# Peptides against a protein of PDB entry 6DSZ: the designs that were tried, part 333

Target 1, 361 residues: chain A of PDB entry 6DSZ
Amino acid sequence: NYVVTAQKPTAVNGCVTGHFTSAEDLNLLIAKNTRLEIYVVTAEGLRPVKEVGMYGKIAVMELFRPKGESKDLLFILTAKYNACILEYKQSGESIDIITRAHGNVQDRIGRPSETGIIGIIDPECRMIGLRLYDGLFKVIPLDRDNKELKAFNIRLEELHVIDVKFLYGCQAPTICFVYQDPQGRHVKTYEVSLREKEFNKGPWKQENVEAEASMVIAVPEPFGGAIIIGQESITYHNGDKYLAIAPPIIKQSTIVCHNRVDPNGSRYLLGDMEGRLFMLLLEKEEQMDGTVTLKDLRVELLGETSIAECLTYLDNGVVFVGSRLGDSQLVKLNVDSNEQGSYVVAMETFTNLGPIVDMCV

## One batch from the design tools (peptide; made by RFdiffusion4, then SolubleMPNN)

Design b2_p29_2_s2 (from b2_p29_2, 18 letters changed)
Fold by OpenDDE base, seed 1:
Structure b2_p29_2_s2 (fold): chain B 361 residues (1-361), chain A 29 residues (1-29)
Amino acid sequence: as target 1 above (361 residues)
Amino acid sequence: AARAAAIAAAFSRKDREEDLKKLTEKLLK
C-alpha cells in the first residue's frame, strides 16, 4: 500500500495581509489551491498558525473589518461558487476557524466570465460584489446576524468587465470598472442601491482608456478615486482630477498584480510578467485650503522577483511574493541598491513543486 | 545562521517602515 502522501499544493494563487488572528497580530494568509495557510508575522519571521482545507479552489480571498469587529474577517469564494465568511477564534491553545456565514452563489443561468471570478468588498463593509458571469453583478449584502449569504444580481449593460473595485469615500457603495466594447476599453462607475437592487449613475466615467487597461485600484481617502493600469500607461481619476503617466519601463512587460503598501494609498507595489517589482508612488500636494490633491504619479523599478501571482506588503519593507509559476519569496526592500541597481533582496524562497495534479483517484 | 539573522533583522519592528520611508524619499528625489 503505497500511501502516496498527497503532496501539498505549493503554487500560490492568492495572498492577503491583515489582522485575522487578533487585532494586534499581523497575519499573512496564503491561498494554495484548496489550502489556506495562516501565518503570524513576528520579529523572528513567519510563524505558521494553522492550515485550513477549503471545499474547492480558492478563487477570492479578502480580509475585511465590519464596523464593531475587533479583528478582520475573511471572505472566501471558491471556484465552485461556495462563499463563506470566516473568523479566527483562539481559546487558549485551541484554534478554531468559525464560519460566520456561508452560501452558494452560483447562478443556474449565466455565462461564466472569461476573465474569471472577481470578488470585491465595499470599504465600508456594506456589501460584497461579485463578477461571476457576463452581464451580471452579484451583490451579497453584509449583515452581521445573517448566517446565510444571500445574493442578488444586478444586470450590467457592460458585458465584458475586465476589472472592478469598490471606491472609497462614497455615500453609497460605488463600483469602478474597466470594460470592453467594440469601441475599445472604458472606465465607468455605478452606485449600487441595496434598497432598489439596481445601479444608479456613478460619479464619473472615462471613455476610451488605453486599449489594454486591465486593472483598477481603488484609492483611499484623501485622494479617493481610482488608478487604472494599462500596458503603457497608468492613470488616476477621481471625478475631478485626471492624471496620466506613460513610463517607458512598464511597456516592456505587462503589470499583472498590485498591492497597496499603506492605508493612505500613497504607495503600491506592482508586479509584471517578467517578475519585475515596481513601486507606484502618489505624490501629495497640500493646497492652501488644507485639501490634499494628487500632484504626480511615479513608477520606480525596485528589482526582480519570482513572477508574482499576488503581492502583499507585510511590514518594514518586507514583501511576500506569491508565485504560481515559480517559487514564492519573502523579499526585503532596501534603501540602498546593490551593485546591480536592485533594491530587492530575497530573504526566503519557497519551492514551488508545480501544480498538484489532482489524481482523481 | 546569517540567513536567520537577516530574517530576524528584517522583521525587527524597532524601526518599522523607516527603511521603506527612506527608500520612498530617495525615489521621490
Scores: peptide ipSAE 0.376, ipTM 0.836, DockQ to the pose 0.761
Fold by OpenDDE base, seed 4:
Structure b2_p29_2_s2 (fold): chain B 361 residues (1-361), chain A 29 residues (1-29)
Amino acid sequence: as target 1 above (361 residues)
Amino acid sequence: AARAAAIAAAFSRKDREEDLKKLTEKLLK
């Protein structure tokens, strides 16, 4: 009996930081195909606490904290459209991952989108949004007492959505998305009505953005709005203020991932296809009335890492670089650059043994 | 051992929000 110990997957396809194990613990959660790894960030480094096998490849992994919850819950969607909300529970030495809710959100009819599965959570935890199929936006209302994840579809007139996020600071759940039509790429917003199960007109739109606009970043209060990242430009829009930069350095390679460093959205990490790590800085201006507005956007090259599939800031200038194509890394951001002008130092490297092809026999 | 110590030192919380703040201040200059 050759127990083929199936090698554990090593390629990272998602990572998130939050307070999953407790309100006080800082956790790093790593998705490696069908495997979820849970770490506690400690003064001594990453401490593994649990590994969880999922019933499919993890396509979406997001932490969220509904009102009244003491710690974050985890939303997972698999590539087979199995959705679950997970809770970490520890009783003494016994660690359990509890399924708070689950459901299959697959549609019988629909063209899977070329840009893959997108899953987003409303910052106020009113709903989960899913872009699974062209021309459809799936909504999962978040109800604390519902063990069954029920979803409904809203038709999108925009058939080719590139990226979508929920905005912050909106009375109603509001999405912001980049889409492509025959005229180019555009940004639009919609309010999502749970009651009417329809879209209402959003607060703003931006037609004819950069042709290669590929990512939306929702910016928290006090700035609000969104950042749109393209091949050549980074733009900010909040319905009132528009600002665009075109730093030449980003033209060299496509930015493919981002992570917010600060809760207020003042800083973001950006990773490109060459493994370059950038800091996007939102410079604030305080108005006489106490309102904070965006003064400027800056992009600064920090250094080089493995090609990031995902980035997450942990604490203390430590960043986890999740890589699918290369080795994942823990890196330190330093105040002072080295002789090569890099602010990045690799602390730990996690060997990637390559993709585990689940040969479904 | 030295790498572990460097990692441990990098995760010790006390002084380090200051380092990232200093980095940010440097980058904004």
Scores: peptide ipSAE 0.215, ipTM 0.735, DockQ to the pose 0.827; fails the geometry check
Fold by OpenDDE base, seed 5:
Structure b2_p29_2_s2 (fold): chain B 361 residues (1-361), chain A 29 residues (1-29)
Amino acid sequence: as target 1 above (361 residues)
Amino acid sequence: AARAAAIAAAFSRKDREEDLKKLTEKLLK
């Protein structure tokens, strides 16, 4: 009996940072196929706390903090459409991951979207949104007392959604999405009515964006609005202000992931398909009335890392680079560049052993 | 030992955002 110790997955397909174990702890959560790894960020490095086996490949992993919660809750959606909300509980040395709510959100009818599963959470924790199928937007209302995740669908007229996010600072939950039609790619917004279970007209739209616009970043207040990332351009729109840049450096490789550094959305990390790490900077202008507006966008090359599937800023200039194709890394952002002009130094590397070929013998 | 010390120093929360702030200020000049 050769006990083939099934090698644990090493490829990272998601990562998130927040306060999951406590209000005070900074956590790094890493999704590796069916496994969730929970770390505490300490002065000594990453301390492993718990590993959780999931009943399926993790497709969405997001932290959120409903009103009245002292720490973040974790939303997980698997590739088989099993959804759960998890809470960390510790009593002395006993650690429990509690399922607050669960449900299966699979539809019997629908074409799975080619761009995969998208899961988003309203910043005010009113709902979870899911783009699972073409022409449908699934809504999971967030209710504290509901142990069963109930969902409903809203029909999208736009059949080919590329990316979608909830906007910040909206009276009603509002989505912003890039979609493609025969005329090209466009950005549109919708308000989501929980009461009526329908879309209302959103605050703004932008027709005919860059043909390769692929990502939406929701920008927190005071800026609000969204950033749209393409192959050649980065644009900002909030309904009142529009700004576009086309830095030549981003044309060399497609931006594939992003992470917000600051709570106010002044800085973002961007990773491309060549493993280049960028900083996107939102320059503010303070008006005489005390309002803050976007003055300019800047993109700066920081250095090179493993090809990121996901990025997350931890603390003190430390970034976790989650890689599917290569080794994941902890990297340090330095104030001064090295001789090669890089601000990035690898601190730790996590070997990726590649896809576990389940040879069913 | 040197690597461990470097990691520990990097995770030291004493100046959490100071280095990143300085980097940003440098990049904006």
Scores: peptide ipSAE 0.347, ipTM 0.789, DockQ to the pose 0.811
Fold by OpenDDE base, seed 3:
Structure b2_p29_2_s2 (fold): chain B 361 residues (1-361), chain A 29 residues (1-29)
Amino acid sequence: as target 1 above (361 residues)
Amino acid sequence: AARAAAIAAAFSRKDREEDLKKLTEKLLK
């Protein structure tokens, strides 16, 4: 009896940190193709808690906490357009992952977007937004009592969306997105009306951004607004303030992933295609009226890691580097640089055995 | 053993975020 131990997937295609198992637990969730791994961050390191098989490759994985929930819920969308909201429940020693809601959000008509599936959650948990197809923005209203994820489409005039996020601090759910047209790349905002199922004019736009603008980061209050990351520049815009930097160091390799370190959006980690890890710093300026404004943006090279597909800050300067192409790592950020000028020390390396061929059974 | 100790030390520190705070302060100077 050859027990072909099916090799578990090792390539990481997503990771998130939050409080999924309890309000107090810090969790690392890792997506490896069709597999979700759940860890608890402990004084002894990463403790595995549960592994979950999904019906399809995980394309979107986001933690969110609706008002009145004691812990985070998990939204997952698969590459086959199966959506679910998962909850962790523990009763004594029994651990259950409960599906609170599910649905298939595939459309019969639509061109799948070249930049792949984008899934975003409104910071106030009013809706989930999905960019699945060109010219469409799918909305899933978040309703606690609904076990079926119902979605509707809003038509986007902008056919080539590069990236999209929900903004913070908006009265209505507001998206900010980079799109491309024949004139170049631009940033636009729309308010999303759940009632009317349409877009309203957003608070701001920025035409003719950098040609290679590829990522949008929604910045929490007090700053608000968004950061736009390009090949050569990083820009901030909140409707009132615009700031751009063009640090030469980022021109060397394309930034491909980011993660927020602080809940207030003062620090971000950036990873590029060469495995360089940067910190993006938002410097605060307190005005005499008590208003906090962005004084400056800074980018600092921390060191080198595996090429990150995803980054997630845990705690105490510990970062998980999820890699698809190389070994994933748990790294520590140190106060003092080593002899090579690196602030990054690898604590643990998780061997990547290569791409798991999706045997769709 | 050394790696395990380093991991344990990283997560067991009572003063969470102190090193990162100091690093950030250093980077902002």
Scores: peptide ipSAE 0.369, ipTM 0.840, DockQ to the pose 0.768

Design b2_p29_2_s3 (from b2_p29_2, 15 letters changed)
Fold by OpenDDE base, seed 2:
Structure b2_p29_2_s3 (fold): chain B 361 residues (1-361), chain A 29 residues (1-29)
Amino acid sequence: as target 1 above (361 residues)
Amino acid sequence: SKRAEEIRKAFLRKDREKHLKELTEKLLK
């Protein structure tokens, strides 16, 4: 009996950074199919803390901090629509991952969306939003005392949602999404009413965006609004200000992932399908009244990495590049470019042995 | 190893904001 030690999955399909193990610890969480790896970011590098087996492929992994919590909680949704909220607890040497809440959010009726599962959390932790099926937006209200995740659906008139995020600084939970219709791609906003279980008109919309607009980035205050990333253009809109750039450098390859570098949303990392790493910069303008507005957008090429499935800024210019198709990397962003004009240096490479085809025989 | 030392130096949280600020300022030139 050859106990083939089941090779651990190496392909990364998600990564997040936050304070999961404690309020003070900076964590890197990595999703590798059904496996969750938890690291602490230390002065000595990544320290492994715990590995967790999940009951299915991780499709959504997001950290969030409800009001009154000292550390982040972890929301996970699997490809089989099992949802859970996890908490890290340590008592002495004993480490436990506690399920605070769980539920299955699968609908009996619905067409799974071709663009896959999207899961988002309201910045004020009022709800979780899920785009699982065409023409439906699923809402999970966040309640501290509820051990069972209950969800309801709101009908979306827009059948082909490309991407969706919750906006910052909204009195009511507000989504911003890119959708496609026969006339092209558009951006729209809706307020989400938990009480009425319906959408209300959002603060703004933008019709006829770039035909290949594929990503929405919610921008924190003071800027607010959203960034829309396409194949040829990057646009900002907040209901008052609109700004668009079309840097030729992004046209060469599709941007596929992003990560916010700083809490105020002044900088983002962008990764494309060729493994190019960019910095998106939001230039601020301070008004005489003390308000901060967006002056301009800039995109700068940092260098080349493995093709990122996900990016997460850790600390001190260190970035984790989670790759599904190639080797994952820890890279350093340097202040000075090398002779080739690259600001990126690979620090560590994690060999990807490819997808373990679990042949369930 | 030289690599381990480079990693250690990279993760040293001495001046997080300064490093990123300097990089940003350079990218904006």
Scores: peptide ipSAE 0.306, ipTM 0.789, DockQ to the pose 0.839
Fold by OpenDDE base, seed 1:
Structure b2_p29_2_s3 (fold): chain B 361 residues (1-361), chain A 29 residues (1-29)
Amino acid sequence: as target 1 above (361 residues)
Amino acid sequence: SKRAEEIRKAFLRKDREKHLKELTEKLLK
């Protein structure tokens, strides 16, 4: 009887940093197929605290903090459309992951989007948005007392959404998305009415963006607005300010992931398909009235890592590079470059053994 | 191990702002 110890998945398909175990703890959460690994970032490095088996491949993993919560909650959506909101509870040495709410958000009718599942959370925690199917935007209202995640659909006229985010600083929940039509790719915004279960006109739009615009980054206040990343260009728009850059260095490889470094959205990490790590910098201009506006965008090459599926800035220049195709890494961003001009030093490497081939033995 | 010590040193200071500020200032120069 060969007990084939089922090899644990090693490929990372998502990662997030926040305060999940406590208000004070900095956590790294890693999604590896059906497994959720929870770490505490300590002075000694990453300390594992819990591994959780999920009944399905994790497709979305996002931390959020509703008003009145002392720590972050975790939203998970599986590839089979099982949604849950998880809370970490510790009582002495006993660690429990509590399901606060759950539900299945699958529709009987709909074309699954070719770009896969997108899950986003309103920064003010009013709702969760899901792009699961073409021509539909699913909304899960966030209610503290509801253990059942109920969703409704809003029809989206834009059938081919590339990426979508909730914007910051909006009176109503507002999405910003890149979509494609026969005329090209465009950016549009919609306000989401929970009451009427419909879209209202958003604050701005930008038609005819770069043909390969692929990612939306919602920028926090004071800047607000969004960054749109393409193959050749990076653009910022907030309704009043538009700025575009086309640094030649990003044209060499497609940017595939990003992570916000600063709470105010002044810096982002970008990873491309060649494992290059960039810093995107938002240069501020302070106006006479005390408002902060975007002066310029800059992209700087930091170095090379494994090809990132996801990036999370931890602390003190330490970055977790979650890789699906290669080994995941902890890397250090140094103030000084090495002889090769790299600011990146690998601290730890986590071997990726590849996809678990379900050998039905 | 030397590696473990390097990791510890990297996490010893929870100073998100200072380290990155210095890096970004250098990158902008």
Scores: peptide ipSAE 0.291, ipTM 0.805, DockQ to the pose 0.824
Fold by OpenDDE base, seed 3:
Structure b2_p29_2_s3 (fold): chain B 361 residues (1-361), chain A 29 residues (1-29)
Amino acid sequence: as target 1 above (361 residues)
Amino acid sequence: SKRAEEIRKAFLRKDREKHLKELTEKLLK
């Protein structure tokens, strides 16, 4: 009897940091195919708290904190379009992951998008947005008392959405997205009306962005707006201000992931396909009226890591590098560079044994 | 182990802002 010890999945396909277990705890949540791993960041390192099996590959994993919640809730969408909102509950030594809400958001009709599932949450927790199918934007209203996640679709004229985010600081939920048409790639915004179940004109658009613009980063207040990352350029736009940089260093490899380092959106980690880790810096300018505007963008090479599928800043310069293709890492960002000019030191490496084919027998 | 000590040192200081500020200031020089 060969007990095939079912190897646990090791490839990381998502990671998030927040306060899931408590308001005070800093958590690292790692998605490994169908498995969710929950860690607490402690003075001694990462402490495993719980592992949760999901009924499908985790496609979206986002923490959010609705008004009145003491800690973050977790939204998960599986590749089979099962959506749930999870809460961590501890009672003494008993740890439970409670499903606050669930639903299947699959449509009977629709072409699954070739760029995969995108799930986003409005910063004000008014809705969840899903790009599952071409030409559709699915909305899940966030209601506190609703145990059933109900969704509706809004028709999106832009059939080829590359990336989409909710913007910060908008009166109505507002999406910003990169899309491709026969003329190239563009950025557009829409307001989402929950009442009318339609899009309204957004605050701004930017036509003819870089042809390889691939990512949108929503920037928190006070800056607001979005960062658009391409192959050769990084651009910022908030409706009033536009700024673009084209640092030669980013041309060498495609940026594939990002993570906001601080709540104010002044710094982001960027990872490329070669495992290079960058810091994107938003330099502020304070106006006489007390408004903060973007002065400049800078990109600095920090060092090299495993090829990141996802990045998340923990604390004290510690970054978790979630890798699908290689070993995941805990890395330390040092204030001083080493002899090679790297600010990155690997602290821990988590061996990736490759894609475990979960033989669903 | 030396590695364990390095990890402890890395996580000991929960001063996210200070460390990042110092790093950022250095990167911008």
Scores: peptide ipSAE 0.356, ipTM 0.848, DockQ to the pose 0.799; fails the geometry check
Fold by OpenDDE base, seed 5:
Structure b2_p29_2_s3 (fold): chain B 361 residues (1-361), chain A 29 residues (1-29)
Amino acid sequence: as target 1 above (361 residues)
Amino acid sequence: SKRAEEIRKAFLRKDREKHLKELTEKLLK
């Protein structure tokens, strides 16, 4: 019996940064198929802390911090619809990943969406939202005392949701989503009523966005609203202000991932299918009344990396580039460009040995 | 190693905010 020691997966399919091990530690969490790798970001680089095997391919991985928690919790959803909320506990040298809550959120009836599983968390940690099936939005209420993740479905009239996020700064949990109908792609918002288990009309909508609008970025306060990324355009909308840019440089390749650099949403990293790394900049204008409004959007090419499946800003201009198709990288953003106009320097490369084809025998 | 030292210098500098600010200021010009 040759126990072929199953080679550890090296392809990255998700990454997040936050404070999972402690309130003070900056962590990088990397999903590699069924494996979760936890690192601490240190002055000396990435220090591995723990590797966790999951009972299924990780489809969603999000950090969130409920009220009263000192550190982030981790929500994971697997491709087989197993959901869990994980907490890191350390007692001396003993490290435990505990399951705070778990559940299976699979529906018996539903068409799995072609765009795959989307999982989002309300910024105020009131609920988790899941787009698993066409015409359904699944809600998992977040209750601290509930060890069982219970979910309910809300019918979504929009059958073809492209992407969805929870907005910031909303009195009620509010989703913003791009959807497609026979007339094109549109953006809509809904308030989610936990009490009534229904959608209410959201604060705004934008009909007839770019035909290839593919991503929604929820923007934190003070700006609020959302950024919509297409093939040719990037738009901002918050209900009161609309701004669109169409930088020619983004037309060359499809933007496929994004990551917020600043807590206030002033800067985002964007990665395209050619491995180009961009900075999206939100220029602020302070009004006489002290309100902050968006003055302008800018996109700047930083340089080239491996083709990112996911991006996460760590600290001090260091970015983790999680790649599924190529080698993952730690890159440094320099203040000054090199002779080629690149601000990107590769610091470390993590060899991708290719997809472990789970031969289902 | 030289690489390890470069990595060390890249992470968790006291002036992390300054670095990002300077980069942003240059990009916005």
Scores: peptide ipSAE 0.287, ipTM 0.803, DockQ to the pose 0.832; fails the geometry check

